# Peptides against a protein of PDB entry 8BZL, part 17

Target 1, 228 residues: chain A of PDB entry 8BZL
Amino acid sequence: SYDRAITVFSPDGHLFQVEYAQEAVKKGSTAVGVRGRDIVVLGVEKKSVAKLQDERTVRKICALDDNVCMAFAGLTADARIVINRARVECQSHRLTVEDPVTVEYITRYIASLKQRYTQSNGRRPFGISALIVGFDFDGTPRLYQTDPSGTYHAWKANAIGRGAKSVREFLEKNYTDEAIETDDLTIKLVIKALLEVVQSGGKNIELAVMRRDQSLKILNPEEIEKYV
Target 2, 242 residues: chain B of PDB entry 8BZL
Amino acid sequence: SRRYDSRTTIFSPEGRLYQVEYAMEAIGHAGTCLGILANDGVLLAAERRNIHKLLDEVFFSEKIYKLNEDMACSVAGITSDANVLTNELRLIAQRYLLQYQEPIPCEQLVTALCDIKQAYTQFGGKRPFGVSLLYIGWDKHYGFQLYQSDPSGNYGGWKATCIGNNSAAAVSMLKQDYKEGEMTLKSALALAIKVLNKTMDVSKLSAEKVEIATLTRENGKTVIRVLKQKEVEQLIKKHEEE

## One batch from the design tools (peptide; aimed at target 1 S29)

Design b1_p10_8_s2 (made by RFdiffusion4, then SolubleMPNN; from b1_p10_8, 5 letters changed)
Fold by OpenDDE base, seed 5:
Structure b1_p10_8_s2 (fold): chain B 228 residues (1-228), chain C 242 residues (1-242), chain A 10 residues (1-10)
Amino acid sequence: as target 1 above (228 residues)
Amino acid sequence: as target 2 above (242 residues)
Amino acid sequence: SLRVPGTLRR
């Protein structure tokens, strides 16, 4: 009988399992994404790594393909499943269509996957939101967000996780054409946004940058400190 | 009674499908969508709730979707469910076009989706879609058409109807003001603004919060147009002057 | 009635 943990409607029309999954996201580490003119930037709050934990193994920003990367907030194990499925789809698309995915395409794929887990028997929703950034083949920078429900939207800038409200408020005030006029300014904007919720500066921030026709670059702490 | 609330869609002792009713309740809390059939066209008007400065401007329409060259729809309810259904509508329409080398008749497209919705109410392990749709279209068989479908898979053709928040009140207003046989697209637009102004929980109706699409025929072709913000502003202004 | 006659497939 308990095997039927299915997402069902409440009498007032709510999908509680989806809402609870969203609460799981809100407990996650903060992630921020910003679309610049010719750059996309992802930043994530680093949790205090246990002294014995290899910092290299705790990456919250991952590449889905050469032209797409993702940050997430929520359940890490759930994220792995989504990431793996997305990577397979990216490779499949390259093989069958002979072109890389658009950022919108892979976002829609992920969104559809999430939605199915809200409607399929014996499945719970994914406890993750994701920021998906990258470049389309035409060189257009893109930023998308997905949530546990499978909803997705395109953004200029957005944040997810426990500090998302504060970060978003900062971005709403400070995201201007002038603020993203250069790559460096865009990076600075992301760092400043994260610093609203992250203490102790660059040591607690993971930052990734993707420029047009370039691979994902993860900035080291020293590089991040230059923007502070 | 609670035993029927937490399981796949099954009948209550009274013969009710509570999961379907609860899905409809979810839709009742969604933004308002109106459809009005006129002699010379058909329109959809929808409430826009998600106005965020950081949204990418690429979102021309939040709630109104073009399905093919002859049909569009508006959605009320769970956005992710709506995305799945709208995609399915597009696929069905394209498959039909490929198979028969002509556009799918409006009612057939609606029926095809409704069968899918119904299946999600009958087959085990599925929940109903938390979405109602309004469909507008033109075909050579019936001309301009307006349909409504709900989570149960039921649908009907309408001269005017409303789904979402305050839909019952909106329908009452439409019933009162809709003039059969005399409804022009212009008058329909005015009526849509009038109804939205009364049914939306806003002190003042603004163009930023309203999406309107019209479907007309020009030179033997269907034209689906989303009104520009300025056009909507003019409609609102005209209403305020009346 | 705002319903179009004949489209009621109950």
Scores: peptide ipSAE 0.039, ipTM 0.564, DockQ to the pose 0.011
OpenDDE base, seeds 1, 2, 3, 4: peptide ipSAE 0.036, 0.038, 0.039, 0.027; ipTM 0.644, 0.544, 0.574, 0.604; seeds 2, 4 fail the geometry check

Design b1_p10_8_s3 (made by RFdiffusion4, then SolubleMPNN; from b1_p10_8, 5 letters changed)
Fold by OpenDDE base, seed 3:
Formats: sequence, structure tokens, C-alpha cells
Structure b1_p10_8_s3 (fold): chain B 228 residues (1-228), chain C 242 residues (1-242), chain A 10 residues (1-10)
Amino acid sequence: as target 1 above (228 residues)
Amino acid sequence: as target 2 above (242 residues)
Amino acid sequence: SLRVPGTERR
């Protein structure tokens, strides 16, 4: 069966392994990204961590560099591979070009990596989508999404994972210039968007904020509750 | 490991490369791209399918890519594959420029990529690229040029052609309306709108759903311009009034 | 024909 083989074309022109990888993403926890005027915000649905699990071990938001962070939906193990390679590339770029990567650059790198895994024999696609946010050296906030196919686009706001459809619908309705006029409003927008799919309020949300010329900040639950 | 290599692009008993054909099938479902060669320029017109409100407008063109100062291309098929190939085109063009201190001739760039595409149909462990490309360009050897390439690595020069959804119908229309030797860029633009209006699976053609780029020569320099939405609207309006 | 003669490389 074409769907059990390596990533090959079906008779109707589909790459089933890529589509199935996208299904794996849809089973993942919801992640949302929003670009504000001078802020980028990532929010992720926290899976009910078993009481005994170390909260540190289940981070769905990670820094790729000082100016770039990523959230993902899908296979966590796959994500680790992508994250590690991206981090290496960010460091390599700093060494070779003597400047941090642009958000677009590192997104393209990740996208190219993913694409190669859709075309190389003996490899399956990565079962992850990623929201990549950060600031370019000129201070411009950026948000990109990449999927298992290696396709990537720039977004004002987007969502991935299980609740992505509902979150996107919310964002399409509520993302306005007024809604992102301030950093606080932008954060509120992300929280409200996630609350469309996350039950029990701020306790089940992980939120990361990167402001212009500032490092990534993970908000604690108390800080999140101030916005709800 | 060897069994997975056997599922690579191989010949059928009838001598067909099914993976290439299936890749072409994927392209048939992609948005329509047109190319028209005129006496005073060449154009690409492409269907824009992904109009999402949350997309960042930084990308002037979703389907039309500038390759260098003298060439552009449009793509039909798998976007991720297209991104890889367009990047490769740019790299090839730059390497040539560095090596020879002159721009790569249009056909040579097309051929170089076609060799890569062909390799992905012949070597084990790889699938064909699910992408067809239209290339527009100018060089000192042949002037304005339009090329088409497919997943097999085959290519050809065209006066007018179409790839993607309803490409066969589009080509038929182009054959009927294309006036050899009398095609101006203005008339080519009008023809592009006419053909897209009939081939796009939309009730009404809107400027938001069409990308158009022109390649011209001005003062001995190549100018690649993506038409503004207002310009496309005017073209559509003019067509509707005819 | 919309083809440019001599440019077809199969």
C-alpha cells in the first residue's frame, strides 16, 4: 500500500506519509502564536501533567536562540531532533555570519530539513508543526509556521494542534490592530484564543512572551491569571 | 533497506515511470499558472488560492519567484518541493555569476534544474519533485524567453503555455487566441486574464486571486515587476467590459 | 504550435 511505503506519490498525487504526519500534529496539544506590534506571544495547552511529573520536562515552548523561540504540536521526540538541529544552526550562523539568524532564516532551515525527510529514502516525515516567533535584528517581530511537509509561511497569528481550527477561527475574528495595540492586549488575545479549547482556565496554559530587545519570558500561572 | 530502494521510481512493464506520472497528477490539482511571450516582454500569471486573513502580507507573490535580475519563475505543485527547487535555481544562478562574472543564460539555468529533477527520477531512495515550473527571462542570446519544465526533467520553450489545474483547456485557448508575431505585452496581459477567467474554478475572477508578473527591458536593464492589485483589477474590469 | 522550435529537450 502506498500509505505504508516511504513517502511516495499515490496515484492521485498525494503524499500520504506527509498527510498522516499532519494528522499526528492534529493529535498534539494546541499551540498558538500571535505577533503584536512589539511583542510575540506563544501559548500552549498544558496536558494534565501527572502529579508526579517534573514540570520542567514537558516544555512545549523552547528557545532556539536569544531572539527566536518555538512551540510545536505533534511528536515530542521528533521535535527534539528539530530543535537541536535548529539550535546548532543558530549558533553556526552566529559564528559564520557574525549575526543572529533572522526568524525567516531559521524557519527556512527547519522547513528544508523537514522537506528532505519527505523525499529521502528510509526516512519518514517529522510528525510536527512548529510556530516560530522572534525578532529580527532590526526589531521586527515575526511569526512563522512550518508543517511536516516543509512548507512555511509568515503569519500575524496562527495555531497548530488539536484545537487549531477553533483557535484560528477565533483569531480570524478577533485579531485586529486594536486587539494588539499594547503588549497586554496581545497577551490577552492569546489567552482568550487558547481558552476556546482549553478547559479550566490559566492553570492549563503555558505562555511565553518575547518583547522587543528582551529575552524570552515564560509566564508563571499567577502572571497568566492576571490577564484572564 | 534494499526493499525500500525498490519502491523508488522504477519502470513499469510498459515502460512508464508511474511516480513521475503521479507527481504530474499532483500538479494537475495545483493552481493554474500561465506564461505568455510577447514581442516586448514576457509575463507570468498565477492563481492565488491561499487567501488567509492572518497571513503576513510580506510575500508579494506566493507563486511567482524572482530567480535573479533577469529571470523569474512560477510553480505548480507541492509548495515545499517548489521552495527547494526555487532555492536551488537561485543558487545555481549565483554560482554561475560568481564563476563566469556574467548572468547565467536562461536555458542553461532551466537545464541545470532539469538535470536535478531528472536525477530524482533515476536515483534510488528519492521521489520525483511534485512540481512543474514556468520560467520567464531575458538574456543576450535569445532575448525574451518562456520555458516549462515538469517532474521528469523535461523542458521546452514556449510562446505561451499553462501548468496546473485545467492546463489543457488553457493551452487550447492560448492556441486559439495567440497571434504569432503580433503579441504585445498589453495584449498578452489581456489574454492571460481571459484565459484565467475561464480556467479558474471561480465564479468571478478577482484581483485578490491572481498574481501577475511582467518581465521587460528598460534602458538596457531587465525589469521584473509584480503588478499591483489595482492594476490587476483594471485588467479584469477591462475584460468584463469586452 | 505554441512551442518554440528547437527548444524541446526530452
Scores: peptide ipSAE 0.108, ipTM 0.567, DockQ to the pose 0.011
OpenDDE base, seeds 1, 2, 4, 5: peptide ipSAE 0.036, 0.061, 0.075, 0.069; ipTM 0.635, 0.538, 0.713, 0.557

Design b1_p10_8_s4 (made by RFdiffusion4, then SolubleMPNN; from b1_p10_8, 5 letters changed)
Fold by OpenDDE base, seed 5:
Structure b1_p10_8_s4 (fold): chain B 228 residues (1-228), chain C 242 residues (1-242), chain A 10 residues (1-10)
Amino acid sequence: as target 1 above (228 residues)
Amino acid sequence: as target 2 above (242 residues)
Amino acid sequence: SLRVPGTDAR
């Protein structure tokens, strides 16, 4: 019966479907997240939108709530499911607890959702990793990453997708307190990190910024070019 | 590995969903369907392959379906799957209308179906739908719209696109000839005929083998019209004279 | 690179 065990342990203890889902993530466009002092920044590789495609329908960065946004790498349709579930949870939390979610809370929710899809019969893992950034109610900036397994960790900076290794190596070398001293420097760090893997310069980068007590702002290409 | 090809949609070692890819391959063998967005309307043009003289019902539209007063779609792929999905689209649209007393926004309808498609790629005991769709519509939020969805549950908005047989070649032609910001419905119709003439595996394009629907706004209402055979003939004739 | 259907990677 094909309906039973999609994600099972191999004899050597591997969950191959989870590992293969991670391979799907690696085929996704690169996303980077950086936590600054009073800012969180998400950057994504803007693949050349097909000339006849409407750019508004190609969203790699989305708001989950007023204080939380997410970028992903991997299967776009899978991501949509996760995003919708997360948005509903954010609203539910506001109604029931009368406060917005913490970034950790919503990350844990997403992680739990992903984990269930690795263990439930008749379900395959989500083929996505996510960078989740935002501000807690106390004004603390946060960055989390989730993967197809449902694991999650807090980061100062991280990357996912095709160019993640190179971007991460760059961030490991260049992420310092001095490099994130100002909002502008933090934004510049993200752009420089993405430029390690993006060939066509600033025109192929989408950048989103969230500052304390401010809504998500997507930078236009002209604004990005000022940092390049 | 054949193991990943024959089972419920699972990831390959390379992170590929082969069942989804195979569904897309099946769609590649289906009749060509084009969508073109214009400033004053949007159109679908589809190849009609089943011209059986003995078909009792003159299917005015074999491949183009009205979804509601503001939207229509065209399908490429498995007919039975297409029927299920088009019916679901109609149901979703109707439920929304009943609940909110206004038509469903175009992108929301597309997204709702795409979530269903996605589910058929993730849940056991289900295979992907072997269908790609083009959607045309109008709403108060974005005006005239054209969308494409595939078996994965992915979708996108387009100015012009093609699904089915020779879709890659058609898209290339559309990229060359589509004039952004200057596309009228009239020019879009001409472009559709031009592309179909080159992409259809027919020696001569005939009106019997082409279905065209236009979506326009008249007096604050959406009008979805399937072109009459005579109108299509005129378009073909005009193309041949150029 | 083989395009993965449904991914944002075109």
Scores: peptide ipSAE 0.052, ipTM 0.638, DockQ to the pose 0.028
OpenDDE base, seeds 1, 2, 3, 4: peptide ipSAE 0.043, 0.011, 0.039, 0.104; ipTM 0.692, 0.527, 0.693, 0.724; seeds 3, 4 fail the geometry check

## One batch from the design tools (peptide; aimed at target 1 G28, target 2 G15)

Design b1_p11_1 (made by RFdiffusion4)
Pose (drawn by RFdiffusion4):
Structure b1_p11_1 (pose): chain A 225 residues (1-47, 50-199, 201-228), chain B 238 residues (1-200, 205-242), chain P 11 residues (1-11); non-standard residues A62 YCM
Amino acid sequence: SYDRAITVFSPDGHLFQVEYAQEAVKKGSTAVGVRGRDIVVLGVEKKAKLQDERTVRKICALDDNVCMAFAGLTADARIVINRARVECQSHRLTVEDPVTVEYITRYIASLKQRYTQSNGRRPFGISALIVGFDFDGTPRLYQTDPSGTYHAWKANAIGRGAKSVREFLEKNYTDEAIETDDLTIKLVIKALLEVVQGGKNIELAVMRRDQSLKILNPEEIEKYV
Amino acid sequence: SRRYDSRTTIFSPEGRLYQVEYAMEAIGHAGTCLGILANDGVLLAAERRNIHKLLDEVFFSEKIYKLNEDMACSVAGITSDANVLTNELRLIAQRYLLQYQEPIPCEQLVTALCDIKQAYTQFGGKRPFGVSLLYIGWDKHYGFQLYQSDPSGNYGGWKATCIGNNSAAAVSMLKQDYKEGEMTLKSALALAIKVLNKTMLSAEKVEIATLTRENGKTVIRVLKQKEVEQLIKKHEEE
Amino acid sequence: SSDEIAESLYD
């Protein structure tokens, strides 16, 4: 089989294929995640008439207690999502507990890292925001990128214009903003309205403590706008 | 040998996949192919690129392929690659029926093939398939459906779409004329002739298939030349 | 045209 080293070091210590994978992420639609007190919220920018909205969604459930949003190559994302879904079930089988948000994040990150050091393969061209709750009810938000690095965040953005949205969230992520569920959702819509020039072209989802993923209707989003 | 390896599965500096993009260029030079969803069925309209006089026409169709009892598809791009992929689609549909003893839902069949296409872009060092497919079908979950896939493995559901030559002009005509939720098969047939009239008119140059439900069973039929010639006459009056 | 093809991979 094909064994060519695709990801290699360059002078100065750069891994060019990874950096190029990060460029693919920037070409992706904006995704925003905010961790609230008892709620986590994900929002994504949408690119059209005659298209079935159900089929092209950027927010997916990995397990009953974990879901994710992504930016970048949509085909690579489907592969990573299905790999994570299979791992969530393997964990329930072996440990008899649902996966922690951190556990599945670590798994997705290590899968991405393997694709930066394996022969015959290019890196995954996606970043992911992963949200959910732990056994003790603690809300979580993690980010993964193509290098396999992962971190926890109070709030974050990935994809096109992520730098601008991040700078908005830095100034606006306060206790007042995450005091209630309505204000937590509102902060995500405001963060997206910063780069979407829009309001009717946004998808949004909410996850509450042990209540599973709820995707908001267009009519419910129009009320906030 | 590293010298002769064209490295078909790497990123460009901008995060682009050049072989995928070049494959999509090949599809844009293929015969026009469009699909329209309506309340009582789904249809595929395709430009025949085999319009030579000395051709025999031995099959019921040239560009429209039955995948299982409830599904059909059409292709744009490299014909040989399309043969490999359509054979694989039939195998996936039968593997699902064997396992679950029920027909494969349409989206599950599209996802399964797209995973194969995505793998060719990430590993193996091979050129990708130069094929875009339109899928039409019916399942107990979502009823009548239309899907499109491209060489990278991306797919989407559509009420109407077009692939191949002049597809951008065709998508424009569909946005203007398609009445969302009010389309019947007869009106969708009229719109298909209208769209192919601009982007290309003769019955020998077109191929039309319809998918409908009759007595709880799916019917996939290629329209005879007589029915197509009558549809062409009905439009010229407009 | 080429840009439209490129954008289609991400969206």

Design b1_p11_1_s1 (made by RFdiffusion4, then SolubleMPNN; from b1_p11_1, 5 letters changed)
Fold by OpenDDE base, seed 4:
Structure b1_p11_1_s1 (fold): chain B 228 residues (1-228), chain C 242 residues (1-242), chain A 11 residues (1-11)
Amino acid sequence: as target 1 above (228 residues)
Amino acid sequence: as target 2 above (242 residues)
Amino acid sequence: RRQEIADSLYE
């Protein structure tokens, strides 16, 4: 059976393990990214944190560097590996090139890493997709997505995870220049998009905002409610 | 379908890793381990199942392992796998100490092992470790800490949690009785006994069947202590009187 | 229980 071979093409040209890894992504909670004019916003559906769990250790949004953040959907442990590799690369780049990575550069690095895991018989694909946002040194906001196959593309807005289809449909209808005219409107767009799939309003949403020349800011629940 | 459960490095059509799931299921049949975080310390409580009178060396602690001066762990699952992982934890901690001349932060030690666990779920020719761990520790960054890790390489911090047999019931009880911000080590010990008494499939809880370790700070030093049988007996007696 | 285990692997 071709679906059991990690690196073997089916007769019709499918890489089943990559496709199945994409199914793993769909089991993850929803993440959304939106590029505004001078802002990038990541929003994620908060999985119900167990009452006794330390919230500190539950992170769907992480910083890769001062100028780059990532949200993921899929296998949590796989994500940690990718995040760590990316962080190391970001630091290495700073040391060797004496500049921070561009968002495209680090995305390409992650994509290449993922791709290698699709072509080795001894490795399964990563079961994660990622939304990577940030600012290049010239102040340009960027949003990229990468999937288990190692493909990556730049986006104005996108979503990953179990509710991604619905969120994307919403964004396709509502992403306009007017909708991202201000930082606040951009944030509102992300929240509205997430509310298509998230129940119980702002309490189940985590938002990260990065503005030009500013550090990543995670909004608290009270701040999120202002946009609801 | 058992078609995709025979290989560790293969996704099912639904994107599932069955071997990891099966490893986690197997751990559900292991002896119960509890961890509780208090304001003034952290504890592990573990079920002793293998009390064989003919054992030459009374293992004072079958399931609780000291990792370094600031951390300990308990294990649920395959004993041989547990031995390998606990040894690896000690090595990681030692390497860090040698390299940086300071103890490894608790979470960093946990994540280092979790990366190893994850690798055994992704690389061919390897099976997942059939072990879940509870970690207790102290560091200067976060103070007292409790972590749980599973065969997937996933981990989380907890105020209180349980792994092994009847873990779901134990967690439910912990949720009911754990008082955030008011938990002393003394109250945590009492809670541990209460939960174990209800979740262990024994007619009567005895000190012989329970291992308890506490981690505290005394004079700026971490103290890891395994409770003596008499101390555990006293805790059980106190619970029975309430 | 199996479903809970499966779900716990994904975020």
Scores: peptide ipSAE 0.455, ipTM 0.825, DockQ to the pose 0.792
OpenDDE base, seeds 1, 2, 3, 5: peptide ipSAE 0.431, 0.342, 0.438, 0.329; ipTM 0.809, 0.713, 0.811, 0.711

Design b1_p11_1_s2 (made by RFdiffusion4, then SolubleMPNN; from b1_p11_1, 4 letters changed)
Fold by OpenDDE base, seed 4:
Structure b1_p11_1_s2 (fold): chain B 228 residues (1-228), chain C 242 residues (1-242), chain A 11 residues (1-11)
Amino acid sequence: as target 1 above (228 residues)
Amino acid sequence: as target 2 above (242 residues)
Amino acid sequence: KREEIAESLYE
């Protein structure tokens, strides 16, 4: 059966393990990214954290560098590997090039990493998609998405995970220049988009905001409620 | 369908890693291990299943391993896998100490091992480790800590948790009785006994069947102590009197 | 129980 081979094309040209890895992504909770004018926003559906679990160790949004953040959907352990590799690359870039990575650069790095894991018989694909946001050194906000295949694209707005379809449909309808005219409106757009799939309102949403020349800020629940 | 469970490095059509799931299921049949975080310490409590009277070397601790001066772990699952992983933990900790001249932070040690576990789920020719671990430790960054890791390479920090046999029931009991912010090591020990008494498939809880280790700070030093059988007996007795 | 295990692997 061709579906069992990691790197073998089916007769119809499918890489089944890559497709199945994409199904793994759909098992993850929803993440959304939106690029505003001078802001990038990541929103994620909070998985019900076990009552006795330390919230510190449950992070769906992480910093790759001072100017780049990432949200992911899919296999948690796989994500950690990708995140760590990306962080190392960001630091290495700073040391060798003496400048921070561009968002595109680090996205391409991650994409290439993923792609390599689709073309080796000794490795399965990563079961994660990622939304990568940040600012280039020139102050340009960026949003990229990567999937298990190693493809990547730049987006104005996008979503990944189990509710991604619904969120994307919402964004396609509601992402306008007017909707992102201000930072606050951009944040509101993300919240509204997530509310399409998240139950029980703002309590189950985590938001991260990065503004130009500012560090990543994770909004607290009270701050989120102001936008609902 | 068992069609996709024969290989460790393949996704099912639904995006599942069956071998990892099966490894986790197998751990559910292992001896129970509990961890509880307190304000003044952290503890591990583990079920002893292999009490062979003829064992020449009384392993003081079958399931609880000291990793370094600041950390210990307990294991549920395949013993041989556990031995490999605990040894690796010790090596990682030692290498870090040599390199940086300071003890490895607790979470960093956990993540280092979890990266290894993850690799065994992604690379061909490898099977997942059939082991879950509870980690207790102290470091200057976060103080007392409790972590759990599983065969997937996933981990999390916990105030209290359980792995192995009847872990779900134990976790439920912990959720009911754990008082956040008010947990002393003494109360944690009592809670551990209470939960084990209810979750272990034994007619009567005995000190012979339970291993308990505590991690505390004394005069700026970490102290890891395995409780003596007499101490455990006293804890059990106290519980029976309540 | 198995489904819970499966779900725990994803975020």
Scores: peptide ipSAE 0.443, ipTM 0.814, DockQ to the pose 0.816
OpenDDE base, seeds 1, 2, 3, 5: peptide ipSAE 0.415, 0.095, 0.420, 0.327; ipTM 0.790, 0.584, 0.795, 0.715; seed 1 fails the geometry check

Design b1_p11_1_s3 (made by RFdiffusion4, then SolubleMPNN; from b1_p11_1, 5 letters changed)
Fold by OpenDDE base, seed 4:
Formats: C-alpha cells, sequence, structure tokens
Structure b1_p11_1_s3 (fold): chain B 228 residues (1-228), chain C 242 residues (1-242), chain A 11 residues (1-11)
C-alpha cells in the first residue's frame, strides 16, 4: 500500500505521508496571523488547560528571535524540535552574518528542514504547520506560513489548525486596508476572526503582538477583553 | 485499520501516530505514580508492585530515581526503557554541570529527554519509549517544579498529576482536593496517601507497597529523601484515622 | 480514553 511508504509517490502522484501530516495539523487548535501596517498579530485558540497544569509550559506562540515569533498547529513535540532548530539558526545567523534573520530567511530554513523530512525513508514528515511573523531589519512586517510538505508562502493574513477554513473565509471577507489601518483595528480583526471558531469568547484566546522595533508582547486577558 | 499498527514512524490517514498512542495506553497498565507540588517542597509517590521476598538487593526505590542533587523522577511503563531513559537523564545532567559549572535547570533536563523521545517517534527503525515520567526538582529560576512527560516527547508542568494505572481517576481526585497556594508538603503527603488509597487496586494500602520521595530545601541545599517505611506507615495510619 | 490520548498529542 502506497499510503504506508514514507517517501513513495502514489500512482496518481500523491505523497500520502505528507497529506496525512496535514491531517495531523487539523487536529491542532486554531492559530491566526495577520499582518498590519506596522504590526503583526498572532492569535491562538487556547487549548483547555487542565486545572492542575502549569500554563507556563503550554505555549502555542513562541519567540524564535527578538524580531520573529511563531505559532504552530499539530504535534506538540514535533513543534518543539522545529522551534529549537529555528532558534539555533537565528543565533547562528547573527554570529555569521552579523544581522538578525529576515522573516523570509528563517521561514525558508524551517521549510527546508520540513522538506528534508519528506524525502528520507528514515524520517516521517513533521506533523505541524506554522505561522511565522516578525519584522525585517528595514522595519517591514512579514507573515509566512509553512506546512508539513516544506512549502511556504507570504501572506497578508492566514490561519492554521482545526478551524482554519472558517477563519480564512472570515479573513477573506474582512481583511481590507481599512481593517488594518491602525494597530488596534488589526488586533480587533484577529480577535473577530478567532471568535468564528472559538467558543466562550475572549477567555479562550491568546494574542501576541509585535510592533515595529518592539519585542513580542503577549496580551493579558483584560487587554483582550477591551477589543471584544 | 490495523495497517498502521506495525509501523512506528508513519501517520495514519487521520494524522494519528498509533504506535505512540499504543505506548501511552500500555503505560496505563503500569504501576501508579503521583507527583504533588507544595509551597515548601515537591513529592513523588509510586506504587511498588514487585515485592519479591527473594530479591537479594533491597532496592530502596524501584520506581523513583535520583537524577542529580536537585532532581528526581519516577517512571511508569517498560522497565528496560525506563532504565535507559533515567541513565540518559543522569548523563545529560552531568554533562551540563561539567560544561557550565552549574546544575542544569529542571525544565531544560526534561526537554532534553523529551527531544530524545520525540526522535524515537520520527526516525525509522525506532519505536517509541514505553515510558512516562514524573520529574521533581528545584532550581533558582522557578523553585520547586513538577513535570510530566510521555512517549510522544510532550511534557508539561503540573501542580499535581498522576501516571500509570488509574491515572485518570487519580487526576480527578487531585483536582478536587488540591488547594492552590495552601499546599504544604505535609498536606501534599496526606493527599498522596488519600489518592493512592483510592486508586490502587489493593484491599488495604500498606507501606510496603508505596514508595515516597520528597524534595525540599534546607540551608540553601536541595534534599532528596526517600521516606522510610515507618514514616509511610504513619501517613497511612493518619489517613485511616481521618 | 483512546481519543483523549490522541487529542493530547496535538496543540
Amino acid sequence: as target 1 above (228 residues)
Amino acid sequence: as target 2 above (242 residues)
Amino acid sequence: KREAIAESLYE
């Protein structure tokens, strides 16, 4: 059966393990990314954290560098591996090139890593998609998305995970220049987009904001409620 | 449906890793291990199942392992896998100490092992480790800590948690009785006994069937202590009187 | 129980 082979094409040209890895992504909670004019925003559906679990150890949004952050959907353990590799590359780049990575550069690195895991018989694909946001050195905001296949694209707005389809449909309708005219409006757009799939309102949303020349800021629940 | 059961490193059509799920299911049949975080310490309590009278070496702890001066762990699952992983934890901790002349932060040790676990779920020719671990420790960054890891390489920090047999029921009991901010080590010990008494498939809880270790700070040093049988007996007796 | 295990693997 071709569906069992990690690196074998089906007769119709499908890589089943990559497709199945994409199904793994759909099991993850929803993440949304939006590029504003001078802001990038990541929003995620909070997984129901067990009452006794430390929230510190449950992070769907992480920094890769001072100018880049990432949200993921899919296998948590796989994500950690990708994040660690990306962080190492960001530091290496600073040492060798003497500048921070561009968002595109680190995205391409992650994409290449994922792609290699689709072409080796000794490795299964990563079961994650990622939204990568940040600022280039010139101050340009960027949003990229990667999937298990190792493909990547630049986006104005996108979503990954369980509710991604509904969120994307919302963004396609509501992402306009007017909707991202201000930082606050951009944040509001992300919240509204997430509310399409998140139950019980703003309490189940985590938001991360990166503004030009500023560090990643995770909004507290009270700050989120101001935008609802 | 069974087509994907035999291969350790492939996704099902639904995006599932069945071998990882099966490993986790198998751990559910292992002896119960509890961890509870308190304000003044952290503890592990584990079911001792293999009490063979003919064992020459009385291992003081069958399921609880000291990792370094600041950390210990308990294991649920395949014993051989557990031995490999606990040894690896010790090696990682020592290498860090040698390199940095400081003890490894608790979470960093946990993540290092979890990366190994994850690798065994992704690389061909490997099977997942059939082991879940509870970690207790202290470091200068976060103080007392409790972590849980599973065969997937996933981990989390916990105030209280359980792995192994009847873990779901134990977790439910912990959720009910754990009082955040008010948990002393003494109260944590009492809670551990209470939960074990209800979750262990034994008619009567006895000290010979329970291993308990505590991690505390004394005079700026971490102290890891396995409770003596008499101490455990007293805890059980106290519980029976309440 | 199996479904809970499966869900625990994904975020």
Scores: peptide ipSAE 0.440, ipTM 0.815, DockQ to the pose 0.818
OpenDDE base, seeds 1, 2, 3, 5: peptide ipSAE 0.415, 0.359, 0.419, 0.220; ipTM 0.796, 0.725, 0.798, 0.579

